# Peptides against a protein of PDB entry 4GXB, part 176

Target 1, 277 residues: chain A of PDB entry 4GXB
Amino acid sequence: VPTEEVSLEVLLSNGQKVLVNVLTSDQTEDVLEAVAAKLDLPDDLIGYFSLFLVREKEDGAFSFVRKLQEFELPYVSVTSLRSQEYKIVLRKSYWDSAYDDDVMENRVGLNLLYAQTVSDIERGWILVTKEQHRQLKSLQEKVSKKEFLRLAQTLRHYGYLRFDACVADFPEKDCPVVVSAGNSELSLQLRLPGQQLREGSFRVTRMRCWRVTSSVPLPSGSTSSPGRGRGEVRLELAFEYLMSKDRLQWVTITSPQAIMMSICLQSMVDELMVKKS

## One batch from the design tools (peptide; made by RFdiffusion4, then SolubleMPNN)

Design b2_p25_8_s4 (from b2_p25_8, 10 letters changed)
Fold by OpenDDE base, seed 3:
Structure b2_p25_8_s4 (fold): chain B 277 residues (1-277), chain A 25 residues (1-25)
Amino acid sequence: as target 1 above (277 residues)
Amino acid sequence: SELEKLEEEFLEKNSKTKVVVEVVE
C-alpha cells in the first residue's frame, strides 16, 4: 500500500469519534500516539490504553475481534475488511483497578475511564443492582466522575470485557454461556430456563495452558451454532484448568471471539508477571 | 503450598508462550 496521508476514525467506548490524520504506513503505536495527541492525553498515560478491532452490532454494541498488534497498520487492518461494521476502538488495556489511580489523576485519563465505565454499565458488562444503579445515576447527574469511578470499582465485573453469547462444554456439553474476562479470570455465566444464574470462575493462574483452534466442522453430526452455516470455520478456545491439586480438566469455549479471549488471557498473564517483578 | 507452586509454574510458562492459532483440518 502506497504511503499516503489519510483520515482515520477511532472510537471511544461510548461511541465518541476521534478523527486523526495519519499515514497509511503508520503502525499501531503511531496511531495510538496520534489519538492521544488529539485527546490531549499525556505521553506517560498512553501505555494504559490500546487500540482494538471491533465489529459494531446493529444496536451499537461492540463485539471485540482482537487487539491490534504492534506491527499492524491500523488503517489497513480496518479498511481491508471492506465493511463499515468494523471499527477501531480505544480502551484501557490493563486489568488491575489499582492502575486507575494513575490514569484518573489526569483530566483526560479520568474522562476516558469515566466514558468507558458508563458505557460498560449501560451495556450490561458491569453488573449493578437497582440501588447501585440509582447511586450511579445520581453521581452521573452531578458529573462527579471520580466518585462515580470509585463506586464502579466496587461493582461486579468492573473492568471485565464481556463477550457475545457463545457455547462451552462447562458445566456440561453444549451449554450456552456468556464469557467475561477480567480480574485475572474467565467468568462463564450460565442461565438455564427456570434456574438461577450460575457462574464458573476460571483463574488464569490455574490454567496450565490454553490454545485456539480453527476447524471446519463435518456436515453431519456436528452441532452448528444457529448463526453459522454448516462448513463454516469454527473457532474454539480450550484451556487446561487445575480443578484441584490432583486434577486437570480441559474446558472448551466455542466462540468467534476465541482469539480475543486468548489475547485477554495473555494480557492478564503479562500483567501478573509485571506485578510479581 | 503445592498448589501455589503449580500456579507459579503455570504463570511462568504461559508468560513465555506465544499466542498460536492451531488449524485443525
Scores: peptide ipSAE 0.447, ipTM 0.861, DockQ to the pose 0.772
Fold by OpenDDE base, seed 5:
Structure b2_p25_8_s4 (fold): chain B 277 residues (1-277), chain A 25 residues (1-25)
Amino acid sequence: as target 1 above (277 residues)
Amino acid sequence: SELEKLEEEFLEKNSKTKVVVEVVE
């Protein structure tokens, strides 16, 4: 691809558009710096954010595809897909809410976290009771961003990344589940007809290993699930989990976002290692 | 505890593991 100056659109979690002038040859960090400069985010806070490739759904929600790599060319990565549904999104890239304290000290950082958190609540990524929702709305009306975030930090699944509905073999074969990654775990939520919500929490520290597999399904007479056409690539994330001291069990998640899930796992492990050092 | 030791081992192992996509035919 020839090196040219281009206008690249980067979205915030709330859908706000940030236009930056970059070179087609600019790497992920270069683009990230350009976005930071446009937002007036200080250099020392850039490392708390990353660029993600997402697919925008019809309702405006984002399905995370993968994190853009350091030596990747964001302009080429998004345009090569030749589909307008793919976008580049800026989002915080750490898991421990303690790091919010560093980011919140800056006005721009505070605004970014606030916008992301509001969006996550609106999209149902953060689980909120009716009373909590009332409190959050009150704080939002007062534009008390710090207090809003402090309350949000106490909420269930704060800081989690929620994936599209998929299938797992836990607790039984072919169970429809909603997977969320955060707080050094994968949360698998299952709601069967007439039953209460069941949640399985899988801490990354109890995962002996994980793998992503790609396969092409054989023609079957079964109705394809939405988004899985005949002959489409099937992705699976499998991890071996320490259920108890002497019991390891494989759990397999079938999802087009299996790669993104594995990226989250690795990212959580990396952060834990940094905190441990 | 034995559990903590295992978790530490898992963490150390996985920190060095790069994501590998295995293609299954």
Scores: peptide ipSAE 0.446, ipTM 0.863, DockQ to the pose 0.803
Fold by OpenDDE base, seed 1:
Structure b2_p25_8_s4 (fold): chain B 277 residues (1-277), chain A 25 residues (1-25)
Amino acid sequence: as target 1 above (277 residues)
Amino acid sequence: SELEKLEEEFLEKNSKTKVVVEVVE
């Protein structure tokens, strides 16, 4: 691609559009810096955020595809998909809420976290009770962003990334689940017929290993599930989990977002390693 | 604890491993 100046749209979590002028040859960090400059985000806070490739759903929700890597050219990465449903989103890229304190000290950082948190609550990524919702609404009306975030930090799945409904082989084969990543874990929520909502928590520290597999199903004549078009790649995330001191068990999640899940796992591991250092 | 030691080992191993396996059936 020839080096040209282009206008690139980057979305915030709430759908707010940030237009930046960049070169087609600009790498992920260059684009991130341009976005930061446009938002007036200080340089020392840039590292708390990342650019993500997402697919915008019909309802405006974002399905996270992957984090843009350092070597990528965001303009090329998004335009090469030849679909307007794909967007670039700016989102915080750390897991420990303690880092919020650093970001919240800056007005722009505070606004970004606030907008993201509001969006996550509205989308149901953060779980709230009726009473908590009332309190949050009151704080929104008062435009008390710091207090809002402090309350939000105590909520279930604060800081989690919620994935699209998918399938897992835990606790049983072909269980419909909703996976969320955060707080150094994968949360698998499932509701079986006639049963209460169950949640399985899989801490990344108890994962011996994980892998992403891709398979192309052979056109077997009979069981073409009507929804999977011929030739769709099946992605799975499998991890070996320490269920007990002497028991390892493989858990497999079948999801188009398996790659993104693995990125989250790696990111959580990396953050934990930094904390130990 | 023995469990904590295992978790530390897992963490160290996973910090270095990026595995994507493609299976063509």
Scores: peptide ipSAE 0.446, ipTM 0.860, DockQ to the pose 0.765
Fold by OpenDDE base, seed 4:
Structure b2_p25_8_s4 (fold): chain B 277 residues (1-277), chain A 25 residues (1-25)
Amino acid sequence: as target 1 above (277 residues)
Amino acid sequence: SELEKLEEEFLEKNSKTKVVVEVVE
């Protein structure tokens, strides 16, 4: 790809567009720095954010595909997909809410966290009661961003990344689940007809290992599963989990976001290692 | 505890290893 100056669109969690002038040859960090400069985010806070490749749904929701890698060229990565539904999104890239304190000290950082949190609540990524929702709305009307975030930090699944509905083999084979990553765990939420919401929590510390598998189903003549067209790549995330001291069990999640899930797992592990150090 | 030791071992291993397997059926 020839080196040219281009205008690249980067979205915030709330859909706000940030246009930056970059080179097609600029790497992820270069683009991130350009976005930070455009937003007037100080250099010492850049490391708290990352660029993500997402697919924008019809309702405006983001399906996270993957985190852009360090040596990746964001312009090439997004344009090579040749679809307008793919976007680059800026989002915080840490898991421990304690790091919010560092980011909130800066006006721009505060605004970014606020916008992300509002979006996460609106999209149902953060779970709220009716009373909590009322309180949050009141704080939003008052534009009390710090108080809003402090309340949000106490809410269920604050800081989690929610994935699209998918399938897991836990607790039973072919269970429809909603997976969320956060707080050093994968949360698998299952709601069967007529049953209460069930949640399985899988702490990353109890994962012996995980793998992502890509498979192309052979056109078996008979089972036209109506939803996935012939020849679609099937992605699975499998992790070996310590159910008890003497029992390891494989759990497999079938999802087109399996890669993103694995990235989250690695990121959570990395953060835990930094904290221990 | 034995559990804590295992968790530490898992973390150490997973901090260094990312496994992607491609299976063509």
Scores: peptide ipSAE 0.445, ipTM 0.860, DockQ to the pose 0.755

## One batch from the design tools (peptide; made by RFdiffusion4, then SolubleMPNN)

Design b2_p26_1_s1 (from b2_p26_1, 9 letters changed)
Fold by OpenDDE base, seed 2:
Structure b2_p26_1_s1 (fold): chain B 277 residues (1-277), chain A 26 residues (1-26)
Amino acid sequence: as target 1 above (277 residues)
Amino acid sequence: SIARPLSKEEFNELIRKWLELERETL
């Protein structure tokens, strides 16, 4: 792609549009810096955020495709997909809520976290009881952003990324699950027929290893999952998990977001390593 | 011990390959 000056749209979690003038050849960090500058986010807070490639669903929800990598050219990455459904989103890129304290000290950082958290609650990524929802709404009406965040930090799946419904081989083969990543774990939520909602918590510290695999479905298999056209690449995330003492078991998640899940795992591990150092 | 299955480089390569696959399918 020839180097040209372009206007690039970057979305916040709430769908707010940030337009930045960048070069088509600008790498992820360059674009991130441009976004930060546009938002008046201090330089020392840039590292708490990342750019993500997402697919916007019909309902306006975001399906995370991947975190844009350092070598990527965000303009090229998003435009090469030739679909306006794909967007670039700015989101916080840490897992430990303790880092919120650093970000919240700045007005812009506070606003970003607030907007993201509101959106995550609205999307059902953060699990909220009726009473908690009432409290949050009250705080939102009062525009008490700090108090809102403090309450939100106590909520289930605060700081998690929620993925689209997919399939796992746990606890049984071909189980429909909703995967969420956060707090150094993958949460697999499933509802089997006639059963209550079950959650499997897989802590990254108990994962021996993980891998992402891709396969092209052979035309002969009649198991066309409804909605996937013949020939779509099937992605799987598999991880080997310490289920009990000296018992390792592979868990496989079949999802088009397997790459993003892997990115989350790596990111969570990296953050844990930083904390231990 | 958290076994890091992929180094940063390996991960980046995976992403690159994935991107290539996406381009071929689009």
Scores: peptide ipSAE 0.086, ipTM 0.710, DockQ to the pose 0.491
Fold by OpenDDE base, seed 3:
Structure b2_p26_1_s1 (fold): chain B 277 residues (1-277), chain A 26 residues (1-26)
Amino acid sequence: as target 1 above (277 residues)
Amino acid sequence: SIARPLSKEEFNELIRKWLELERETL
């Protein structure tokens, strides 16, 4: 692709648009730096954020496709898909809420975390009780961003990335689940008819390995899942988990976001390794 | 034991292969 100067739109979690002038040949870090500069985010805080490729749903929700990798060209990555539903989003890229302390010391960092957290709550990614919701609303009305974040940090699934509803073979075959990644785990939530919400927690520290696989479903007449066109590639994330002492079991998640899930796993592992060093 | 993280190179290669696969399916 010839190198040209272009205008690139990057969204914040709340849908706020940030326009940056970049080269088509600029890599992910170059674009991230441009976005940071546009927002007046200090250089020392850039590393706490990443650019993500997302698909915007009809309801305005974001389905995360992947974190843009270092070698990618964000302009090319998003435009090559030839669909306006794909966007680039800026989001924090660490898991431990302790790092919020570093980010929220800066006004811009604080605003970014606040906007993301508000959005995550509104989208139901962070789980809140009625009382917590009331408290959050009060803090939001007062525009007390720090206090809002402190309260949010105590909430269930704070800092988690919630994926679209998918299918897993746990606890049983073909179970509909909602997967969330955070706090060094994959949370698999399921609600079966007439049953209460159940959650399976899979800590990355108990995962021996994981893999992403792709398969083309055989055109078998009856099992066309209504939403997947005939011949659509099926992506699966499988991980081998230590269920109990000396008992390893494979868990397989079937999801178009399998790649993003694997990125999250790797990212969580990487962060844990940094903490141990 | 935590699964040995993929090296940066291995991970990048995985993503590259996936991107190639996506292009072939479009």
Scores: peptide ipSAE 0.082, ipTM 0.711, DockQ to the pose 0.581
Fold by OpenDDE base, seed 1:
Structure b2_p26_1_s1 (fold): chain B 277 residues (1-277), chain A 26 residues (1-26)
Amino acid sequence: as target 1 above (277 residues)
Amino acid sequence: SIARPLSKEEFNELIRKWLELERETL
């Protein structure tokens, strides 16, 4: 692609649009710096955020495709898909809430975390009780962003990324699940007909290994899932988990977001390694 | 023991392979 100046739209978690002028040849970090500059985010806080490729659903919800890698050209990555449903989103890219303290010391950082947290609650990614919801609303009305975040940090699945409903072979074959990544784990939530909500927590520290595989479904005449055209690639994330002492078991998640899940796993492991060094 | 983290190069290669697959399906 010839190098030229272009206007690129980057969204915040709440859908706020940030327009930046960049070169088509600018890599991910260059674009991130441009976004930071546009927002007046200090240079020392840029590393706490990343750019993500997402698919915007009809209801405005985001389905995360991947974190944009260092070698990618964000303009090319998003435009090559030839669909307006694909967007670039700025989001915090760390897992430990302790890093919020560094980010929220700055007004712009605070605003970004606040906007993201409000959005995550509204989307149901962060789980809240009725009483917690009342408290959050009160703080939001008072525009007490710091207090809002402090309360939010105590909530279930704070800092988690929630994926689209998919299928796993745990606890049983072909179970419909909702996967969330955060706090150094994958959370698999399951609701079977007539059953209570069940959650399986899989800590990355107990994963021996994981892999992503792709397959082309054979045209079996019967179960064309309504959303997949003929020839769509099936993605699976499989991980080998230490269920008990000396008992390893494979768990397989079938999801179009298997790549993004693997990115989350790697990112969580990397962060843990940094903390241990 | 935890899974060995991928090196930067290994991770980038994984993403590149995925991008190739994605392009083939589009």
Scores: peptide ipSAE 0.088, ipTM 0.712, DockQ to the pose 0.625
Fold by OpenDDE base, seed 5:
Structure b2_p26_1_s1 (fold): chain B 277 residues (1-277), chain A 26 residues (1-26)
Amino acid sequence: as target 1 above (277 residues)
Amino acid sequence: SIARPLSKEEFNELIRKWLELERETL
């Protein structure tokens, strides 16, 4: 692609548009720096955020495709998909809420975390009770961003990324699940017919290994889900999990977001390693 | 010890390959 100056749109979690002038040849970090500069985010806080490729759904919800990698050219990555539904989103990229303290010290950082958190609550990524919701709304009305975040940090699945509904082979084959990644775990939420909502927690520290596999679906005569064209590659994330002291079991998640899930796993592991160091 | 399935380089290569495949399928 010839090097040209272009206007690139980057979205915040709340859908706010940030327009930056970049080169088509600018790599992910270059674009991130441009976004930071546009927002007046300090250089020392840039590392707490990443650019993500997402698909915007009809309802405005974001389906995370992947974190843009260092070698990627964000302009090319998003435009090559030839669909306006794909967007670049700025989001925090750490898992430990303790890092919020560093980010919240800056006005811009605070605003970014606030916008993200509000969005995550509105999207149902963060789980709230009625009373908690009332408290959050009160704080929002008062525009008390710090207090809002402090309360939000105590909420279930704060800091998690929620994925689209998918399928897992746990606890049974072909179980519909909603996967969320955060707090060094994959949370698998499932509701089987006639049963209560169950959550399986898979801590990364108990994963021996994981892998992403790509396969061409064999024409199995059964109900092709209407949205998957006959030629769509099936992605699976499989991990070997220590269920008990001496019992390893493979768990497989079938999802178009398997790559993103893998990125999350790696990122969580990396962060844990930094903390141990 | 959490066995990292892929090194950073291996992961990047996987992503590169995926991106290539995605381009070919679109």
Scores: peptide ipSAE 0.079, ipTM 0.708, DockQ to the pose 0.475

Design b2_p26_1_s2 (from b2_p26_1, 9 letters changed)
Fold by OpenDDE base, seed 2:
Structure b2_p26_1_s2 (fold): chain B 277 residues (1-277), chain A 26 residues (1-26)
Amino acid sequence: as target 1 above (277 residues)
Amino acid sequence: SIAKPLSKEEFAELIREWLALEAETL
């Protein structure tokens, strides 16, 4: 792609548009810096955020495709998909809520976290009781962003990324699940027929390894799940998990977001390593 | 011990491969 100056739209979690002028050849960090500058986000806070490629669903929800990698050219990455459904989103990229304290010290950082958190609650990524919802709404009405965030930090799945419904082989083969990543875990929520909602927690610290695999469905395989076009690559995330003492078991998640899940795993591991260092 | 299954480079390659696959299917 020839190097040209272009206008690139980057969305916040709430759908707010940030327009930046960048070069088509600008890498992810360059674009991130441009976005930060546009938002007046201090340089020292840039590292707390990342750019993500997402697919905007019909309901306006974002399906995370991947974190844009360092080598990527965001403009090219999004435009090459030739679909207006794909967007670039700015989101916080750390997991430990303790880092919120650093970000919240700045007005812009605070606003970003607030907007993201509101959006995550609205999308149901953060699980909220009725009473908590009432409290959050009250704080939102008062525009008490700090207090809102403090309360939100206590909520279940605060800081998690929620993935689209997918399939896992745990606890049973071909089990429909909703995966969420956060707090150094993968949370698998499932409802088996006739059973209550169950949640499986898979801590990254108990994962021996993980892998992403891709397969091209053979044309003869009749199990066309209605939504998968004939040519869709099947992605799987598999991880080997320490279920109990000396008992390792592979868990496989079949999801188009397997790459994103793996990115989350790596990111969580990296953050843990930084904290231990 | 948290096994880092993929190095940064390996992960990048995985992403590249994935991107290539997507490009072929689109």
Scores: peptide ipSAE 0.126, ipTM 0.735, DockQ to the pose 0.522
Fold by OpenDDE base, seed 5:
Structure b2_p26_1_s2 (fold): chain B 277 residues (1-277), chain A 26 residues (1-26)
Amino acid sequence: as target 1 above (277 residues)
Amino acid sequence: SIAKPLSKEEFAELIREWLALEAETL
């Protein structure tokens, strides 16, 4: 792609549009810096955020595809897909809520965290009781952003990334599950017919290894799932987990977001390593 | 033992390989 100046749209978690003028040849960090400058986010807080490639669903929700890598050209990455459903989103890129304290010290950082948190609650990524929802709404009406965040930080799955419904082989084969990543774990939620909601928590510290694999399904004659055209690549995330003392078991998640899940795992492990140093 | 995190370079290569695979299947 020839180097030229372009207008690039970057969305916040709440769908707010940030327009930046960048070069087609600008790498991820260059674009991130441009977005930060547009928002008046100070340089020392840029590292707490990342750019993500997402697919916007019909309901306006975002399905995360991947975190844009350092070597990528965001303009090229999004436009090469030749679909308007793909967007670039700015989101916080750390897992430990303790880092919120650093970000909240700045007005712009506070606003970004607030907008993201409100969106995550509205999308059901953060789990709230009726009473908690009432309290949050009250704080939102008062525009008490700091207090809102402090309450939100105590909520279940605060800071988690929720994935689209997919399939896992745990606890049994072909189980429909909703996966969420956060707080150094993968949470697998499932509801089998006639059963209560079950949740499996898989801590990254108990994962021996993980891998992502791709396969092309053989055209099985009968199950044309309407949305998966013939020849769609099947992605799987598999991890070997320490279930009990000296008992390792493989868990496999089948999802088009397997890559994003692996990025989350790597990111969580990296952050843990930083904390131990 | 837990999985060792990949280096930035190793992870970047993994993503490059995946992107190449996707491009071929699209």
Scores: peptide ipSAE 0.121, ipTM 0.735, DockQ to the pose 0.580
Fold by OpenDDE base, seed 3:
Structure b2_p26_1_s2 (fold): chain B 277 residues (1-277), chain A 26 residues (1-26)
Amino acid sequence: as target 1 above (277 residues)
Amino acid sequence: SIAKPLSKEEFAELIREWLALEAETL
């Protein structure tokens, strides 16, 4: 693609649009800096955020495709897909809520975290009770952003990234699950008919390894999977987990978001390594 | 110990390869 000046739209978690003028040849960091400048986000806070490629669903929900990598050209990455459903989203890129304290010290950072958190609650990514919801709404009405965030930080799955419903072989084969990544874990939520919500927690510290695999499904006459066209690539995230002492077991998640899940795993591991140093 | 299966560079290469494969299938 020839180098040209273009207007690029970047969304916040709440759908707010940020328009930046960039070059088609600008890499992810260049675009991120442009977005930060547009928002008046200080340079020292840029590292707490990343750009993500997402698919916007009809209901406005975001399905995360991947974190844009350093070598990517965001304009090219999003436009090459030739679909308006794909968007670039700015989101915080750390997992430990302790880092919120650094970001919240700045007005712009505070606003970004607030907008993201509100959106995550509205989308059901953060799990809230009725009472908690009432409290959050009250704080939102008062526009008490700091207090809102402090309360939100105590909520289940605060800071998690929720994926689209998918399939795992845990606890049994072909289980429909909702995977969420956060707090140095993958949370697999399962609701079987007539049963309560069950959650399996897989801490990254107990993962020996993980991998993403792609396969082309063989034309099986019983393709019971609604929506997979013939020839659609099947992506799987598999990780070997220490279930108990000296007992390793592979867990496999079948999801179009397997790449994004692996990115989350790597990101969580990286953050843990930084904290240990 | 946290198993870090891939370095940042190795992971980036994996993503590059994946993107290349995706482009071939589109």
Scores: peptide ipSAE 0.104, ipTM 0.731, DockQ to the pose 0.510
Fold by OpenDDE base, seed 4:
Structure b2_p26_1_s2 (fold): chain B 277 residues (1-277), chain A 26 residues (1-26)
Amino acid sequence: as target 1 above (277 residues)
Amino acid sequence: SIAKPLSKEEFAELIREWLALEAETL
C-alpha cells in the first residue's frame, strides 16, 4: 500500500468515535500515540491501553478478533478485511485493577476507564446483581465516575474480556461455553439444560503450554449445524492443564476467537512476570 | 499450527520460574 495520509476512525468501548490523521504506513504504536494525542491522554498513560481489531455485531456488541501487534499497520489491518463490520477499538490492556489507580489520577484516563466499564456492564461482561445495578445507575446519574469505578472493581468479572459463545471439550465433549479471560485465568461458563450455571476456572499458572490450531473441516456428509458454510476454518485453542499432582490434561476450546484467547493468555502471563519482578 | 507468542518450551520455563518464585515467598 502506498504511503498516504488518511483519516482513521478508532472507537472507544462505548462506540464514541475518535478520528485521527495517520499514514497508511504507521505502525500500531504510531496510531496509538495519535489517538492518545487526540484524546489528550498523557504519554505516561499510553502504555496502559492498546488497539484491538473487533467485529461489530448487529446489536452493536464487539467481538474481539485480536490485539493489534506491534508490527501491524492498523489502517491496512482494518481496511484489508473489506467489511465495515470491522473496527479498531481502544481499550485498557492490563488485567490487575491496581493499575486503575494510576490511570484514574488523570481526567482523560478516568473517562476512558469509566466509558469502558459502563460498556462492559451494559454488555453483560461484568456480572451484576439487581441491587448492584441500581447502585451503579445511581452513581452514573450523579456522574460520580470515581465512585462508579470503585464499586465496579468489586464486581464479578471486572476487568475480564468476554468472548462469544463457543464450544469446549470440558467438562464434556462438545459443551457450549462462554469463555472469559481475566484475573490470570480463563473462566468457562456453561449452563446445561435444567442445571445451574457452572463455572470452570483455569489459572494460567497451572497451564504448562497452549497452542492455536487451524483446520478445515472435512466435508462430512452429515448436514448437522446449518450455519457453518462449507470450508470455514476451524480454530482451536488447546492448553495443557495441571488438574492434579502429576496429572496433565488437555482442554480444547473451539472458537473463531482462539487467537484472541491466546493473546490474552500471553498478556496475563507477561503481566504476572512484571509484577514479580 | 498458528504461531504463538512463545514456544511451548519458553512458556514452560516462564511458568516454572513463576512457580519457583511463589514457592520462595511461601
Scores: peptide ipSAE 0.021, ipTM 0.513, DockQ to the pose 0.052

